# Ledger of designs, part 195: peptides against a protein of PDB entry 9GMZ

Target 1, 343 residues: chain A of PDB entry 9GMZ
Amino acid sequence: TGFPLELLTRPATERLAYFENYTVAHPRLKEVYEILMRTIAEPAGASFIFVYGASGVGKTTLRLRVEQKLTELALPKLESDRARVPVVGIEAIAPESRYFNWKEYYTRALITLEEPLIDHKFDYGVRGISRDNFGKINVESKVVAPALRRALENALIHRHPDVFFVDEAQHFGKVASGYKLQDQLDCLKSLANMTGILHCLLGTYELLTFRNLSGQLSRRSVDIHFRRYCADSPEDVQAFKSVLLTFQQHLPLAETPNLVDHWEYFYERTLGCIGTLKDWLKRVLSDALDREATTITLKDLQKRALSVAQCQKMFKEIQEGERQLSETEADVQNLRSALGLGA

## One batch from the design tools (peptide; made by RFdiffusion4, then SolubleMPNN)

Design b2_p21_1_s3 (from b2_p21_1, 12 letters changed)
Fold by OpenDDE base, seed 2:
Structure b2_p21_1_s3 (fold): chain B 343 residues (1-343), chain A 21 residues (1-21)
Amino acid sequence: as target 1 above (343 residues)
Amino acid sequence: SKLIEEALANLDSVFDSILVL
């Protein structure tokens, strides 16, 4: 039970790619995947799904695996419906300005919807949107954001994805002084309503501040909390150690490193976030392969670890997010009690 | 729904195995 031993004779690039592609079915990832897939299959009138959790918890991994599965499930239908795209996934970019760049968002979404493999040419009805000889969408600089929105609305209706993913969605919350964050929410809500396409926003706990500003979104949203593993839970510690054991067996090195014995150090520098752990191990593996090393040492781990100061900052951001969620649960219980509903 | 059953079928095709301690 481990990596294919033949990898030890393969190039460093192939060995690294094996580990990069390895996705441990850890309990929290599996749980959130099941909830997300069920919600996509039966939205029950929801227009939004919010997936929130710590940076590096594994939200991007979750998204990519859902995109892969939805694509796989759609393949038999795509043969008959050449216009359909099963899923769309983009990452929201942090604006350089105090304003969210809607023009860039719409452009990226249009480019992603129009993968070259789609034979069906769609006319966006917008001058300055074209396809190159490879089927790639080109958007001229003269095209304004309202025109790009109409093009995206038409494309989403025509391509009819089961879900539209936006990763790093906390960046929608970045507005200039004097602008209402509500206007950003109303824009997204309008896009989802006009297209009938379910939107899934993945982000940090900053996404909660964005979500809580719209009492109208709350009626049409499903919330999914992607929790980290907590050191105060024996079950979470066991799951975290099991992930370390699994990665230990799937590092394509001649000598299996003992990661499990260092679990507290791994926990200290990842805060129980498996994405942070995987990225750390990937960096250390790359360094080991470049040196033709037979194994990785604690010293190799320490060279690529996050600093204590970085971990302390990230931990404060996590604690604030977890606190806000705990207060919301208490508020629900207080509301139920005040309504004369049992606990 | 059939779609949920299909969506949740073959989790081993979506994720790699975990070793349990």
Scores: peptide ipSAE 0.339, ipTM 0.859, DockQ to the pose 0.635
Fold by OpenDDE base, seed 1:
Formats: C-alpha cells, sequence, structure tokens
Structure b2_p21_1_s3 (fold): chain B 343 residues (1-343), chain A 21 residues (1-21)
C-alpha cells in the first residue's frame, strides 16, 4: 500500500498536502496516545498531565490527534449541549522578556475556547471583551491580565472541556528566577483548581524542571514520557525502519525512494525523533516537487538535513533529559528498597 | 469505561497505517 497514484497528476500543493496530512501510527505515538486518552477519560483526581519528550518527537501531532478524537466523540452530545467545548488547545509562546506574558496567554486561550461558532453569547463578566459579527472574541488593549484570567475561568467553567492542552509548556519555565517560576506554577494550579478542568502540559525535557519545583503538583499530576527511538534497542530500530518504509511508500513521487537503506543516516540526523524525520522529508519533498523530480536522492536529503552541530546540541539536551528521568526511576527503586519493598 | 473503549477504538481512524518490515 502506498500513496494514491492519481496524485502524480495533481498539483505540487496537493501532493505536498497529502504527505503533510499523513500521520504514521508508529508504536510510541500509539502508546502515548492510549495512555493520554485513558488518563483524560479517567483522571482519578489528577489536575495535570505532563507529556514530555525530545523536541521533534511528535508531541504536537499527539495533541492534534487527541483534540480531533475528543471532538469526534463529543459531536453527538454537542447537538444537545451547545455551550460545551470538548477540548481546548493552545501553544505557550516564548517570553520576549524575563516575564511570561500572562495577558497574551489568557487572551489566546479565551479566543481558542470561543472560536467554536457557539450561538450562545457568553457574558465573561469583564468589560472590554466582546464578540464581533462573526462571533470572534475581541479583547480591548485596556483589559488587564487579572480580568482576562477571570474571563478565562468563567469561560472554562461554562464550556467545560474534558482537557485544556498547553503545547510548548516549557516556556512557562523560561523565567529569570525560581520564585517567579513557582508563581507561574501556582497560577496554573489555581486556574485548574478554580475551573475543575484537567490541564495537559506538553513540552521538552525542560518541562521536568518546571514539574519538579512543586511537590504538590506531583501529587495531582500524571506523567507521560514520549520517548524517542533508541539505536541500542533492536525493537526501536525495527520501528524506526518501519516508519522509513512507510514514508517512502507515501512520498507522492513517480519513483519510490529507498529510504530504509539509509536508515543510519536518517537516525544520525533525527536522533530517533519521528517529527524531525517527517519535517525533514517534507522539506525534501517540497524541493523535489519544485524541480519536478521523479524521486529523492541522498544529495537531496543532505541539502535539507540538520547540521552535525545542530544534532550534537539536540542530542546533549536529550541525554540530559533522559538522565534526569533515569535518576528519578533509580530514586524510586532506591526508595522501594529502603522501604523493604523488593526491587 | 465505555468512553475509554470508544476513545481507543479504531486507531486507524486517528492515525494512518504503518508498514511493518
Amino acid sequence: as target 1 above (343 residues)
Amino acid sequence: SKLIEEALANLDSVFDSILVL
């Protein structure tokens, strides 16, 4: 099974869009999806889910697929409950200053939560928040962060999503002092507690530093590690090769490229991160379509590869994150042994 | 729960297939 052959007669934009929309059901994505969906359905008193893993492992893809599925499952109920939003997902923006921009965060969250064409005008209880003629939320520049927070709390309570997603959540941790980092965490805790809405924070391993600052979050959080594929695991290598095989069959080109034979080079330049692999192949496919090329060559791959220096930097960040998790696992084993619970 | 079963049903509707080597 491969791409629809009729795509070869279609515009380059449709051929690229086909590959962009193709989402390989690789083992780690399925596993994390199942854990996340189960945790959302039965949070067992958790207020937070932390999904952490390497940059480019596929966290945004996971979020979007969960958002899609939660929306599909809610559709029959949304006909009767027109006020409900099944899921809300935002991306946390990197702070331009030493301070996280809460005003922007609350504004983006409120806009995203109210984007559904919900005919029911909700009163946010805040002056300077309105809907335009298209139902889009407009926030006046005079509205301050505490007022936007109250509006978001009221909107979350009224719309009652099953989960609130925050992608790139490591950006909450990009503050100059430990006190400010605790304040950011307390702000998120307060929002979750006041609304009763489950929050899912997705991010890099930098999110672990943020998570570990609060022993109270650890009691009300579920952790999900989205692992990369490791070259020292035969099963992980097999899964990575299977992803390459799948992508080579779903590149809408006249001649199927042999990506699998170059698996070591793909591994070297992606570190086992499937999102990084897909984004690399998208860039190479776009270049090939622009040239009306029949296939992708090793030279085409090399032209769009991450540099060795970029890979070395990314690998150090991954190793530090994996080390911190391994230390936590060892600490659990040491705690069990010290409690007289067998290892 | 029935919700979990429905949520986890038909992964092929959520993701595209993988070819196994």
Scores: peptide ipSAE 0.331, ipTM 0.852, DockQ to the pose 0.637
Fold by OpenDDE base, seed 3:
Structure b2_p21_1_s3 (fold): chain B 343 residues (1-343), chain A 21 residues (1-21)
Amino acid sequence: as target 1 above (343 residues)
Amino acid sequence: SKLIEEALANLDSVFDSILVL
């Protein structure tokens, strides 16, 4: 089974959109999805979920699919409770300055909570927050971060999402001192506690440094490691090849490219990260469609591949994150042994 | 919960199929 053959007669935009919307149910994505959905439904007193893994592993795809599913499951209740939002998802922006822009964060969170499909006008109790004629939130430049925080707290309490997602959450950690990083954690912890809303932070392994700074967050958080596929695992290699086979069959081209035979090259340039793979294939597909090409070649792939230098940098960041987790697992084992709980 | 079971029972509605080698 492959793409609908009728796509070959469709515009390049429709062909590209088909591939963009195709989301392979690869084993690690399914596993993390199941854990995340269970944790959202039964948080067991957790205030935070940390989803960490390599850049391009598929965290944003996971988030979007969970948001879609939570929305679908909430639809019957949303008909009766027009104030409710089932889920909120935002992406944390890298600060242009040495400091995280909380004003922008709160503004984006408020805008996302108040998508135009929500007919129920809410008064945030904050001067300088208004709705335009299209129902969009407008935040005046004079509104300060503490006022926006109160507005967001009130909005989250009123809308009662099952979870608040923050993607690229490692950007909270980009502060010049450990003290300032603790202040960011305390700010997020306070927001979660004041609203009663479960927060899910998705990010790179840099999120581990952020998580480890608060022994109080450890007791109130669930950790989910979104692992990449490893070339030293036969099972992981098989899963990675299966993803390549699937994408090969779902590239809307007249001639099916042989991606599987090049699996080592795909692995070298993605480090086993399926999001990185999909983004690469998307770029190559776009170039092929623009040229009205019947297939993609190794040369087409090479033209859009990440450089070896980029891959080496990403691999070092992954190895450091995987090392920190392995050390933590060893420390847990040592603690269990020291407590007499057995290995 | 029943809701979790329902949410997890139909993964094919959330993700597209994978071809196994």
Scores: peptide ipSAE 0.340, ipTM 0.853, DockQ to the pose 0.636
Fold by OpenDDE base, seed 4:
Structure b2_p21_1_s3 (fold): chain B 343 residues (1-343), chain A 21 residues (1-21)
Amino acid sequence: as target 1 above (343 residues)
Amino acid sequence: SKLIEEALANLDSVFDSILVL
């Protein structure tokens, strides 16, 4: 089944919103979702989950769908425990300075955890944190990072989320020295340990650097690789074509475009990343709706495609990440063989 | 666990359908 045909008579904003909200249940997304949900339900003493994969693979989509499901599952309990927040999710911001801005991180985490809809006034125990008349948290400029950390620790303990998500978590690694990255990881580890809250860090393959920095973190982490679709796998090519078929049927246009016939061009310009594909199609759909066009042409696709130079850069970054993972898998096999455990 | 079964139940409530080629 395609999009609801009544959308063709609806405003462009509603047509675009339909496509934006449509989330294809593609195999890699389902797989990672199942692993992540199982790990959240039974962390087995893990304090961290690392979800890594290419930029535009769909990590933010995964996060949002997990947040939605955890919220849905918590609803019956939230009636009895009005203080509880089932899940909290933030995006890490790239630091403008040589140092990660912990003050900004803690502030955003507090703001996200303490939505206006939470009727239960929480005392943060920190002077200079207040709620405005709209229930929004205001943090005064004088509040220092250690005080914001204590406020966040108290809020996380009181709200007791099943998981704390940090998207774009590779931004923790953007520090001029490996020593400073260790200090940041120790800070995150301390926050997870003090609160008892499971942390899920989502990011690019730059997150692999976190696995190598602390053998103690590695012992208390679960790793989830969100793979792209690979053109050398017939099964992955079929899955990618199935995604294109689904998107073409769910583009709210009068004439269904043939995206599947152009699958190689879509693959070339997305590297098998479904998020990149969806964002490309959203841009092209927006342009088509603005022109009141009946369909999308190859020329419309070409106008909004990533350049070959952009794709080549992104592909090098992906290949380096995939290489590091393959080496790690080989090292594990070599270690198992050396231990006499077999392959 | 029952929680895992509930968490993995009704994937269609979390994701939209995919057409398979």
Scores: peptide ipSAE 0.333, ipTM 0.855, DockQ to the pose 0.617

Design b2_p21_1_s4 (from b2_p21_1, 9 letters changed)
Fold by OpenDDE base, seed 5:
Structure b2_p21_1_s4 (fold): chain B 343 residues (1-343), chain A 21 residues (1-21)
Amino acid sequence: as target 1 above (343 residues)
Amino acid sequence: SELIEELLSNLDDYFDTILEL
């Protein structure tokens, strides 16, 4: 079934919001979602989950769907345990300086964890952290990073989320040296250990650098590769075409556009990344709604497509990430063979 | 656990609704 036909009589803002909130289920999203949900339910002593994949593969969509589901499942228990938060999700911010801003990270985490829907107020034991009349956390500029860390540790212990999500986690890696990257990872590891809360880091293939730096994290981490669709796989091409078919049915326009006939062009400009595809279609839909257009044309698509130069850059980053993973898989197989465990 | 099966079934229903297209 396509979009609700009554949307055609609604304002452009509602029509756009429908498409923004719409999530296409696709095989790679399903697979990664199932693995992630299973790992959250049964972490088996893991302190970290790493979800890595291409920029625009759909990692933020995955996070939001898991957050929604964990919240839904917790609702019956939240009636009796008003202090509990089922899940925390934040986005890591790219540092303006050569150093990751831990003060900003802890502040954002506290603000997100202490959203006003939580009736149970507790004291953080930190001067300069307060709630306003709306229950929003306010952090004074004088509060230092170590104090914010202690406040976050106490809040995470008290609220006991099933998982703490950090999206765009490759930004922890934007440090001037590999040693500083280890320090960031040790800081996160310490936070997970002190709170007993499972951390899930979502990001680009740059997260593989974190995985390789800490042999201790490798023993306490689960790795999830969120793959793109590949044009050299008939099954992946079919899945990509099915996603295009679903999107064309869920564009709230009077005439259903034929996206599937242009699948090669969509693949060329998205590299098989469904998030990149959705963002492209969202821009094109916005333009169509602003013009009160009945449908989307190839010319409308071309106006909002990524440039060939952007796609070439993104593809090079993807190929490097996929290569590193393939080498790691081969090394594991070689190690197993050398140990007599079989390939 | 029953909770994981319920989680997975609700996903299958969501994905089956989309893959039957």
Scores: peptide ipSAE 0.020, ipTM 0.540, DockQ to the pose 0.367
Fold by OpenDDE base, seed 4:
Structure b2_p21_1_s4 (fold): chain B 343 residues (1-343), chain A 21 residues (1-21)
Amino acid sequence: as target 1 above (343 residues)
Amino acid sequence: SELIEELLSNLDDYFDTILEL
C-alpha cells in the first residue's frame, strides 16, 4: 500500500501535490479531530475552543480537514439555504506594530466568509463594503474597524457557520500590554456572544497566556491540547515510526527511501511534530523531483533539515508550554485531592 | 447525537491510512 505507481510517469507538480494532499491519520491527529468535531457538534454552551500545541504539530492540517468535513456535510443543505456558510477559517497575522490590526482581521474574515459561491447578496449595513462583478467582497480603505466589526457580526449571524476558525491565534497575544490583551479577549468574547458563533482558536502554547488572562472565557471554552510525540514514550515512538513508514511509502519516487531506520534523526529535527516532518519531506521531495532523482538520501534530508540551533529553540518553547500545562494539571489534582475527590 | 455520528462518519475519507509497524 503506497502511492499510485502511475504518478511516476506524471509531472513533478502532480507528484508533489499528491504528497502535499496526503494526510497521515496519526493517533494524535485522530484524537484531536474527534474531540474537535464532537465539540463543534455539541458545544454545550461553549463559545470558544482553544486548540494549542507545538508549532508544526499539525494544527493547520487539523483545521483544514475539519473545514473540509463541515463543508462536505453542508453541501446538500446549501442548495436550499443559500445564505449559509458551513465554516469559516482564517489565519491571524502577526501584527507589524505593537497592536493587533483589527481592521485587517475583520476584512480578512469578511472576505473569507463571502467566498464567490454565495449567490445571496447580503447587505452588511456598512458603506464601503461591496461585491464586485465577480462576487468578491471589496472593502474600501475608508471603512473603519468598528464598522468592519459590525459587518462581520451581521455576516456571521446571517451566514451562521458551525464554527469560526482562527489559526495562529497566539498573534492576538502579541500586544504591548496585558490590558490591551484583555481588551482583545473581551472583543473576541463579545463577537462570539453577539453572533452566537462558536470560535475555535488554534495556536502555539503562547495561546495559553491569552487563555489564562480571561477567567470568563475559561468558563465558556473547551481546551484541546494537540500533543507532539514524545521519545520517552514507547507508544509515541511507535506512532512516530509508523508515520515515517507511511510517508516513505507515499513519496512518489521510483525507489522507496528508508526513513524508518533514521527515525531518531527525524525525531531530533522535528521534535515529534508531524507537520514539521511533512514539511521537511515536502521540501526534500521537491528537490528530488527537480533533479529527477529516483530516491532521496540522508544527505538530501540533511540539506533541508532544521538546524540544531533552531530545534533547540523550538524545544525550549515546547518544554515551557508543556511545563505550564503540567503545572495546571497538577494544580487540578491537588485541588481534587484537597477536596477529597481522589486522583 | 446523530449529528456527532454524521460528523465522525467516514474519517478515512479525510485522513489517509497510517501503516502500522
Scores: peptide ipSAE 0.219, ipTM 0.792, DockQ to the pose 0.605
Fold by OpenDDE base, seed 2:
Structure b2_p21_1_s4 (fold): chain B 343 residues (1-343), chain A 21 residues (1-21)
Amino acid sequence: as target 1 above (343 residues)
Amino acid sequence: SELIEELLSNLDDYFDTILEL
């Protein structure tokens, strides 16, 4: 099934919005979605889930789909429990300073927990946190990070989300010598333990540095590798072609472009990352709609493609992450062999 | 919203369609 044909008579903004909101349910996204949903439903004493993978693999799409599904599943219960928030999702911002801004993190988390649909005014137990008549949290400048932490702990306990998402979580790692990174993880671990709320950290392969720092975190964490599609796997190539076919059918253009015949070029410029592919096609679609074009051509694609130099840089970052994971798998095998457990 | 339900139904239908391919 393609896009609704009625879109061809609609404004360019509506046609673009359709494609922006469209999600291809590709095999890797489905696999990770199922694992993540199962882990959220049955955390088995885990306090953390780590979802790591290449930039542009689709982690934000995964988060948004899980947030949506958890919200839907909670709707029947939310009528009876007006205090409950089914899910909380924030994006970690790269610190401008050499220090992680915990005050900003806690403030953003609190703001996200204050969904406008929650009529129940929560008393944060902290002076200088107020809610306006529009439901917006105001945090006075005098409120210190430890007070905001207590407010967040109380809010998370009261709202009891099924999971707390932190997207771009690799930004926690950019601030610190290895010791300060451990302190940040211990702070997050303490927040998860104090609230009983499962935390899901989504990010790049830089999250593997966090995984390796604490043998105690590894015991209470579930790891989910969101893999890209690999050109050396026939199954992955077929899945990538199927994604191109689906996008081809869902571009709201009068003439369906042939994307599949150019699959190698799409792979070269996306490295098998579907988010990168979607963002590329979105830019090309926007240009086509602005020109009132009936279709998109290879020249239109080339105009908005990532440069070879950008792809080479991204590929090196991916290879380093994949290498670190492969070494970890080898370490597990070596440990098993050393324990006298067969391969 | 009805739009969210429709988007989710479309996702589930799409996931099911990709499993059949």
Scores: peptide ipSAE 0.021, ipTM 0.514, DockQ to the pose 0.126; fails the geometry check
Fold by OpenDDE base, seed 1:
Structure b2_p21_1_s4 (fold): chain B 343 residues (1-343), chain A 21 residues (1-21)
Amino acid sequence: as target 1 above (343 residues)
Amino acid sequence: SELIEELLSNLDDYFDTILEL
């Protein structure tokens, strides 16, 4: 089992696209997918889902696959309810300034929400929001953030998605003062409460700061930890090697490269993050296809690897996030012990 | 619920298979 052999006669662009579209069903991705889908189906009064994990663990891949599944399942109902959007997914942008740009956020959310429904015009009740001749939303420069918020609230109520995804959601936290972070969280809470729409925030371990700032969020949120594979776990090492074997068989090259024998080097330069691994292999595959190479060598891998300094920085950020979670678990155990409930 | 089973059905349509070592 491997890539379709016909790809070897196809253009480099098609060979690369095959690998880009290939998504290994690795154990952690399946686990988090199941938890997320179950939580979306039965929120149990939750207004928020937090999905946190290392950069490059695969959060965006998870989101896209959930969006695909929810869209597919909604198709039969969308024939009868043409106003409904099953799911909305956006990526939060890193602020160029000290302040999160809410105007840009609301504009992007509105554009994404209305994109599937070009033929179904909605009146946002806000002057200066229109659709062009191509059905694309145009927001006049004079429209202020509070007006865009009202437009988004009305659109979310009317379209009634099962979930609203925000990827890279740690960017809400990049505000110079703790007070401003609380204001951002209160703004998101208010949006979720006013619309009745479940929000899923995906991001790095910086999302843990959101849990610490609001005891009220903790009562209405579900937490999902998307873990990396750990080299100290034999099961995790086996899963990581199985991912390497799978990618090895699905690289559209004439000679199958031996990735599995180099698993320690792959682990060293990905920290057990499958998204980082896939992105590395895509870069190396692109280089190999450009050279019309028959296989990938260790030298080809080394040319596109993250530097040791980059890996050390990423590892420190991961360790800090994992430590904060471990401390929270220990605090729960200590609280239970102090309450006489046992450990 | 039937909805959860439907949501979790056909994972292989959305994810490519992993080869076990």
Scores: peptide ipSAE 0.214, ipTM 0.788, DockQ to the pose 0.619

